# Ledger of designs, part 91: peptides against a protein of PDB entry 8OXM

Target 1, 371 residues: chain A of PDB entry 8OXM
Amino acid sequence: FKAEFRLAGGVNLPKIIDCVGSDGKERRQLVKGRDDLRQDAVMQQVFQMCNTLLQRNTETRKRKLTICTYKVVPLSQRSGVLEWCTGTVPIGEFLVNNEDGAHKRYRPNDFSAFQCQKKMMEVQKKSFEEKYEVFMDVCQNFQPVFRYFCMEKFLDPAIWFEKRLAYTRSVATSSIVGYILGLGDRHVQNILINEQSAELVHIDLGVAFEQGKILPTPETVPFRLTRDIVDGMGITGVEGVFRRCCEKTMEVMRNSQETLLTIVEVLLYDPLFDWTMNPLKALYLQQRPEDETELHPTLNADDQECKRNLSDIDQSFNKVAERVLMRLQEKLKGVEEGTVLSVGGQVNLLIQQAIDPKNLSRLFPGWKAWV

## One batch from the design tools (peptide; made by RFdiffusion4, then SolubleMPNN)

Design b2_p13_8_s2 (from b2_p13_8, 7 letters changed)
Fold by OpenDDE base, seed 3:
Structure b2_p13_8_s2 (fold): chain B 371 residues (1-371), chain A 13 residues (1-13)
Amino acid sequence: as target 1 above (371 residues)
Amino acid sequence: FISAKEYIERFKL
């Protein structure tokens, strides 16, 4: 390790440290305090297992289908070391940065990102019909621009085509793996894009096993497949490469049912792995800018005073874990809405659910479903 | 390189 460190900033004042590996390469690491990295670490291990399954299958290996992973070393319940994801950018920073976002640069006459957010916040407590109408107006006046990411970064046409293909494969693999694991909170800051590979890196894995469905504003989509995500695939959109990569990923996941169930079962019953949604976490994830009154989530673990009988908590936990395992088994059998679907039928249903403007309009405004 | 700001926002730091 180098003797010097930098502060990243923010409320938790994480330390950026530089280390030299045994390979002689310098690597940046982030040392977090006051944050539980165990869920991220566990989900990265599950992603590595999914990658192992994808590498064993000839069709997914030929397509280079992988979910990008980063190194997480939890040190305690409130501290750990993260790999610095060098050369990535949040898709939200590229698309909707207030100063020089791609929407502002390429579509200067469209609604600003702020105007879109304001319009959707104004209807947040309204009917689904009113939310849908305003969402459609926002979408009409905020047109996709994410195609320009690959065009800006890759000037050579052959490289551009290869990188757009890598992007499309990365979206497909992460969408299907994320759906199987019930990964939520896929807002535009929790998805990074690598500026050299065009592959996605999913971060902040704190909403898993469909726990996004029990948020105050429930998640209504299986994964992020918004208009900009689709625009990055180019003119074919969700058709051709994306659909085929989803189908091949789903085929490998379904054929690996026993392995995936066994791994997830061990994780769900690990007493050190708190994957359940709690009310404070739910409030933090869907906090309004108007509620920026300093509710420092001093998640003081010391509020022992909800002595709910340990037996009733444990029985409630076990019933949630059993339901998660049952739903995972259904997904891996292709059971959707009580019907057994083929791989193509299941993938088609998931794509339709993810792109449905009725589902997208119901999401929390902070998820930015119009991006 | 990811800016420190981007990394903070990414990781809800």
Scores: peptide ipSAE 0.000, ipTM 0.321, DockQ to the pose 0.079
Fold by OpenDDE base, seed 5:
Structure b2_p13_8_s2 (fold): chain B 371 residues (1-371), chain A 13 residues (1-13)
Amino acid sequence: as target 1 above (371 residues)
Amino acid sequence: FISAKEYIERFKL
């Protein structure tokens, strides 16, 4: 290990450390303190299983459909080592960095990212109609620019086209697998893009199994398919390559029902894997930037053990786990809103739900649905 | 590697 470390700033002050391997290669690692990396580690294993299923199928293998994974080594309940995702950038940093974000560079006359956020925060407690109107105004004055990512990074036209295709395939694969697993909190910071491959890396996997639906502001979209995400696909948008890759991914997931159910069942009943949403986690995920100054939750675990009898807690947990398994089984059967859909019908419904400005306008402002 | 600032914002650290 090098003697020097860098702070990745923020509340948990993770340490970026450089290590030299026995192979003489420098590897950067992130040491997170005060963060439970067990959920990330478990979800990475599930993604690796999904990748194995996708590689076994000829149609998905030919399309190189994979979810990008990273190495997670949990060291304790509150510490771990992450493989630093070398050569990745958050899509949020590329798009909406205050100094040199792509929106500011390419659309200097549009609303600033701050103006958009302010407008959506002002209506956060308003009706769905008022949220929709303000969201449409924000979207009109904040036009997508993510097409420029591949244009800036890949100057050769043939490479540019291949990388845009890799991006589109990565979005499709991660969207469908993320939907099946009920992955939430897909804000612009929790999605990285690899500057060399144009593939997405999903991070902070702490909202899974549709637990985003029980947040104070419920998640209303199956995955992130916002205007910038679509703009990165180029002129075809969600049609053609993206749709076909979603359908082929969904087909593999639906043909692997028994395997996926068995794996998720083992995980849901693992006493070491806390996947349930608790009120403190819910508050933390949807905390306002303005409230960051006052709520240092000293996790005084004042265990207000509401002495719900251990039996009532266990029965409540089991009923939640059963509901998650039932909903996973429904998704894998193509059951949406009580109707059995074909793969194409299910994928179409999910795309429509994800791009619907009514659904997007209802999201927590911190999710930045206009980006 | 991402900047420290980029990492903060990224991981809600």
Scores: peptide ipSAE 0.000, ipTM 0.319, DockQ to the pose 0.083
Fold by OpenDDE base, seed 2:
Structure b2_p13_8_s2 (fold): chain B 371 residues (1-371), chain A 13 residues (1-13)
Amino acid sequence: as target 1 above (371 residues)
Amino acid sequence: FISAKEYIERFKL
């Protein structure tokens, strides 16, 4: 390891360290403290299994459908090392950086990212109707620009077209697998884009198995398919390549039901894998920037001696695990809202739910659903 | 500033 480290931004102040491998190559690593990286490590193993299933199927293999994975090494219950995704940028950094973000560069007369956030924060405690109206005003005055990512990075038209297809396939694969696993907290800083491949890397996998639905502001979309995410696909949007890649991914997931259920069952009952949402984690994920000043970091997560009898904890945990497995089984059968759907019907419903402005307007403002 | 090595050792990282 090099003697120097850099701070990454954010509340937990993750540290960027450089190491030299046995091959003499320098590799950057991210050291997170105060976070349990066991969940990220487990979810990466599940993504690797999903990639194995996708690679075995001829139709998904031909389409090169894969989820980008990274190495996670948990070091303690509250610390670990992440592989630094070299040549990646958060989509939020590209889109809505304060100084040089793509929205400011390409749409200088639109609302600023700050104005959009402020408007949505002002209505956060308001009715769904008021949230929807303000969200529609924000969306009208904050038009998508993510098409320019591939245009800036890939000047050759043939390369540009291939990279836009790689992006669209990556969004489709990660959206469907993320939905099956109930992956939440898909804000613009938790999705990286590779500047060379145009593929997405999903990071911070701490909200899984639909635990985003039990947040103080529940998640209302199955995956991130916001206007900028769609704009990056080009003129066809969610139609054609994206839809077909979602359908082919969903076909493989549904046909792998027994394998996926068995793996998720083992993980849900692993006593070393705490996937459940706790109140401190919920508070952290939906904390307001204004509330950062009063919450002294003296909430030692050690002082939750909630003297819940061990028996009541185990019974409550088992009932949550059973509900997660039942819901996973329903998804893999194509059961949505008590109705059995075809793969095309299920994928269509999920796309409609993900792009619905009513669902998007109800999300926590920190999720930035207008981006 | 502590070294990355000292940080790893001190915090059992």
Scores: peptide ipSAE 0.000, ipTM 0.333, DockQ to the pose 0.036
Fold by OpenDDE base, seed 4:
Structure b2_p13_8_s2 (fold): chain B 371 residues (1-371), chain A 13 residues (1-13)
Amino acid sequence: as target 1 above (371 residues)
Amino acid sequence: FISAKEYIERFKL
């Protein structure tokens, strides 16, 4: 390891370290502290399995449908080492960076990202109708710009077209795999885009198995398919390549039901893998900037072992795990809202749910559903 | 370099 480190920023102030391997190759790594990387590591293994299934199928293999993975080495319950995703940028940084964000550059007369966030935060505790109206006003005055990512990075028209297709395929694969695994909506900063491949890298997998539905503001979308995500696909949007890649991914997932259930079952009952949403994590994921002042650091994590009888915790856990497995089985059978759907019907429902402004308007404003 | 605040928001941390 080099003696020098860089800060990646963040509350947890992760350290970027450079390591020289025994092969003489320099490898950049991200050391996270105060973060449980076990869930990330587990989810990366599940993604690798999904990739194996996708590579075995001729229809998905020919389309190069993969979910991008990174190396994770958990060191403790609160620390680990991540592969530094060199040549990636968070989509949120590209889109809504305060200084040089694509929205500001391409749409200087639109609302600022701050104005949009403020408007949506003001209605956060309001009716769904009021949220929808304000969301529509925000959307009208904050038009998508993510098409410019590929236009800026790929100047050759043939390369640009190929990379836009790679992006679209990556969104499709990650959306369907993410839906099956219940990753829900992904914060704009937790989606990296590779500046060379235009493929997405999903990071921070701390919400899985539909645990986003039990957040204080529940997730209302199966995956992130916001206006900028769609704009990056170009003129066809969710139609054509995206839809077909979703269908082909879903077909492989449904045809791999037994394998996926077995893997997820083993993971859900692994005593070393805490995937459940706890109240502190839920508060943290949806904390308001105004609520930062009252959380005195004096909650010693040690003293609130609420002696709930071990039996009640275990019974509660088992019931949640069983429910997750049952819902996973339903998804893999194409059961949506009590109805068995074809692959095309299921994918269509999921796309419609993900792009519905009514669903998007109900999301936690901190996750920027207008981006 | 991302700010501490941006990275909190980024990593849902």
Scores: peptide ipSAE 0.007, ipTM 0.400, DockQ to the pose 0.133; fails the geometry check

Design b2_p13_8_s3 (from b2_p13_8, 6 letters changed)
Fold by OpenDDE base, seed 5:
Structure b2_p13_8_s3 (fold): chain B 371 residues (1-371), chain A 13 residues (1-13)
Amino acid sequence: as target 1 above (371 residues)
Amino acid sequence: FKSAKEYIEEFKL
């Protein structure tokens, strides 16, 4: 271990520690304190299994379809070592969080990220119609710029084209795998981009199995396919490469139904894997930045565990687990809203749901659906 | 955007 550490920023002040391995290689590690890395560790194992399925199929293997994984070593319920994704940046950092974010650099006359956030927060408690109108105004005055990521990082045109293709494939694979697993909380800080590969790394995997739908502001999209995400694909957008990679990923997932159900069943009933959304976690995920000052978690542990009979808790848990398995089975059969769809039909529906400004306008403002 | 229902009808198996 080096004697020096860096802070990665964020509420939990994770420590970046440079470690020299026994192999003499320097490895940057993120030590998260006060964060439950067990969910991330479990979801990384599921992603590795999905990658194994994708690698076995000739069509997905030829396309190099993979979801990026990172090593997670849980040390306790509130601490662990993440392999820091060296050479990655949060997409939000590149786009909006820096003083010289890509939106400010390329679109200096557009609304600031702060103005967009403020406008959407002002309508947070308003009707869906008012949210939609304000979201459309924000989108008109905040034009996508994520195409410039690959243009800045890859000056050679042939490399640029290859990296844009790698990006598009990464978005497609992670979107479909994420949808099948019901991955939520896909805000711009929870998606990293690799500055060398242009592949996405999804972090903070604590909202899975569609638990994002039971948040105080329910998630209304199957995955993040916002205007900047699409802009990074270049002029073809969601058509051609992205769509075909989604379809080929979905085909492999649907053809692996029994394997995926068996794995998820084991995980849902693992007493060490807390995947259920609790009220405190729900409040934390949708907390307003202004309210951060008052919630010192004096988690007085004395809040009555309502002695709901152990039987009623177990029955409620089992009913939630069964519903998750049923919904997973439906997705893997192509059942959407009680109708069986082809792979192409299901992928088309998911793309349309993900890009619909009516769905995007309903998301929690902290998700930044205009980015 | 078509409604989810309109897309489901178009892609029914």
Scores: peptide ipSAE 0.029, ipTM 0.687, DockQ to the pose 0.021
Fold by OpenDDE base, seed 3:
Structure b2_p13_8_s3 (fold): chain B 371 residues (1-371), chain A 13 residues (1-13)
Amino acid sequence: as target 1 above (371 residues)
Amino acid sequence: FKSAKEYIEEFKL
């Protein structure tokens, strides 16, 4: 370890530490406190398994379909070491940074990111109809700009085209793998983009197995496919490369059903893997900026004494785990709303659900569905 | 946007 450290921004003030490995290579590490990194570590192992399945298939291997992974070493229930994703930026930082965000630079006459958020917060407790109308007004006055990421980073036209394809493939692979695993909380700060590869890195994997659907504001989309995500694909949008890469990823996942079910079953019943949504986690994920002042979760360790009968908790847990496995099996069979779909039909349904402004307008305002 | 049901009917196996 080097003697110096840097603070990363954010509430938990994670420490960036430079380490020299036994191989003589310098590696940046993020030391995170107060977060349970076990869920991230487990989900990274599942992503590595999905990547192994994708590499075995000739069609997905030729397309270089992979979900980006990072190293996680959990040290305790509330501490661990992450590989620092060097040369990555949160898509939210690029798009909606207050000073130099791409929306401000390329669309200076559009609504500010703050104005968009304010308008959506004002209707947060309103009807779905009022949310939809305000979301459409926000979208009309906040036009997508994520195409400029690849244009700024890759000046050579041949490199630019290759990187735009790498981006589109990364979105497709992560969207389908994320849907199969029920990955939630895909807000603009939990998705990083690599400035060299144009591939996405998904972080903070604490909402999995469709637990985003039981949040106070339920998740209504299978993955993030917002207007800026689509704009980064260029003029073809979701058609052609993206759709074909989704279909080829879904084919591999469906053909690997037994392997995926066996792995997820072992994980769901692992007593060290807390994947269930709890009320405190739900409140934290959907906390309002105004409520940040009062809830210091001094989670005193001592409130373990709610002796809810262990038997009733175990029975409720087992019934949730069984439902997760059944729903995973349905997805891997192409069962949507009780009907068996082709790979093309299932992928089409998921794309339509993800881009539907009625679904997007219902999301928690902190998810920033207009970005 | 078609409803999820309308898409499911179009791609039913």
Scores: peptide ipSAE 0.142, ipTM 0.800, DockQ to the pose 0.020
Fold by OpenDDE base, seed 2:
Structure b2_p13_8_s3 (fold): chain B 371 residues (1-371), chain A 13 residues (1-13)
Amino acid sequence: as target 1 above (371 residues)
Amino acid sequence: FKSAKEYIEEFKL
């Protein structure tokens, strides 16, 4: 390790440390000091398994359908080392950086990212109708620009086309696998893009198994398929390559039902894997910038009063785990709202749910559904 | 946008 570290931006101030490998190569690593990296480590193993299933199928292998994975080494319940995804940038950093974001560069007459956030925060406690109207106004005055990522990075037209296809395949694969696993909290800082491959890297995998639906502001979309995510696919949008890659991924997941259920069952009952949503985690994920001033650290969590009998905790946990497994089985059978769908029908429903402005307008403003 | 219900009816097996 070098003696010097850099702070990455953000509330938790993660430390970037440079390490020299046994091969003499310098590698940057991210040290998180307040996050439980065990969830990320477990979800990376599930993604590696999904990649193995996708590589066994000829149609998904031929399309190079994979989820990008990274190495996680948990050191404690609150510390660990992430392999820093070298050559990646958060999509939010590219799109909505305060000084030089792509929206400001390409659409200087649109609303600023700050104006959009402010408008959506003002209606956060309002009706769904008022949220929808303001979201539509924001969307009209904040037009997509993510097409420019591939255009800036890949000047050769043939390379540009191949990288746009790699991006579209990465979005499709991660969207369907993320839906099957119930992956939440897909805000623009939790999705990285590789500047060389144009593939997505999903980070911060702590909201899984649909636990985003029990947040104070419930998640209303199956995955992130916002206007900028779609704009990065180019002129065909969600049609053609994206849809076909979603369908082929869903076919492999549905045909692997027994294997996926068995593995998720083992993970849900692993006493080292806390996947359940707790009130403190929910508050942290949906914390308002205005609420930072009054939270004096006097949450002495006196651990004493949650003497719920061990039996009642175990029974409540088992009932949640059973519901997660039942819902996973339904998804893998194509059961949506009590109806069995074809792979094409299920994928089409999920795409429509993910792009519906009514669903997007209901999300927590920190998710930035207009981006 | 069709409601989830209208969409489910259209793609019902």
Scores: peptide ipSAE 0.029, ipTM 0.699, DockQ to the pose 0.021
Fold by OpenDDE base, seed 4:
Structure b2_p13_8_s3 (fold): chain B 371 residues (1-371), chain A 13 residues (1-13)
Amino acid sequence: as target 1 above (371 residues)
Amino acid sequence: FKSAKEYIEEFKL
């Protein structure tokens, strides 16, 4: 290891370290503290398996449909080493950085990212109707700009076109795989884009198996397909390449039902894999910026041994695991809202749910559904 | 088709 480290920024101040392997190769690593990387590591393994399934199918292989993975080595429940995603940028940093974000650069007369967030936070406790109206006002005055990512990075028109297709395929694959695994909506800082491949890398996989639906503000979308995510696909939007890649990914997932179920079953019952949403994690994921000041961790968690009978905890856990497996089986059968859908019908429903401004307006404002 | 166990073992860290 080199003696020097760099800070990657962000709340958790992850350390970028350079190491020289026994092979003499320099490798950049990200050391995260205070994050449980076990869930990330497990989800990366599941993604690798999904990639193997996609690679075995001729139609998905020809389209190079893959979910991008990174190496994760969990060191403890609160520390680990990740492969630093060199040559990636958070989509949120590109879009809504305070200084030079693409929204500010290309749409200087639109609302600032701060104004949008403020407006949506003001209505957070309001009716769905009021949330929808304010979300529509925000959307009207905060127009998508993510098309400019590929235009800035890829000056050659043929390369630009191929990279826009690579992006669209990456969004499609990650959306469908993410839906099957119940990853839900993804915070804009937890989606990286590769500046060379235009492929997405999903990081911080701490919400899986639809646990986003039990958050204080429940998720209302199957995956992130916000206006900027769609804008990055170019003029075709969700039609054509995206839809076809979703359908081909869903075909492979549905045809791999037994394999996916058995793997998820093993993971759900792994005593080392805590996938369940806890109240502290839920609070952390949906914390208000104003509430950050008062949560001094008073370490006086009194050891109130809530001797909840081990039997009642185990029975409650087993019922949640069974429900997750049943819902996964439904998804893989194309059962949506009690109806069996074709692959095309299921993908269409998911796309419509993901782009519906009524669903987007109900999301937690901290996740910036207008971006 | 490899069993899910064989898949898990193949992808086990």
Scores: peptide ipSAE 0.005, ipTM 0.382, DockQ to the pose 0.021

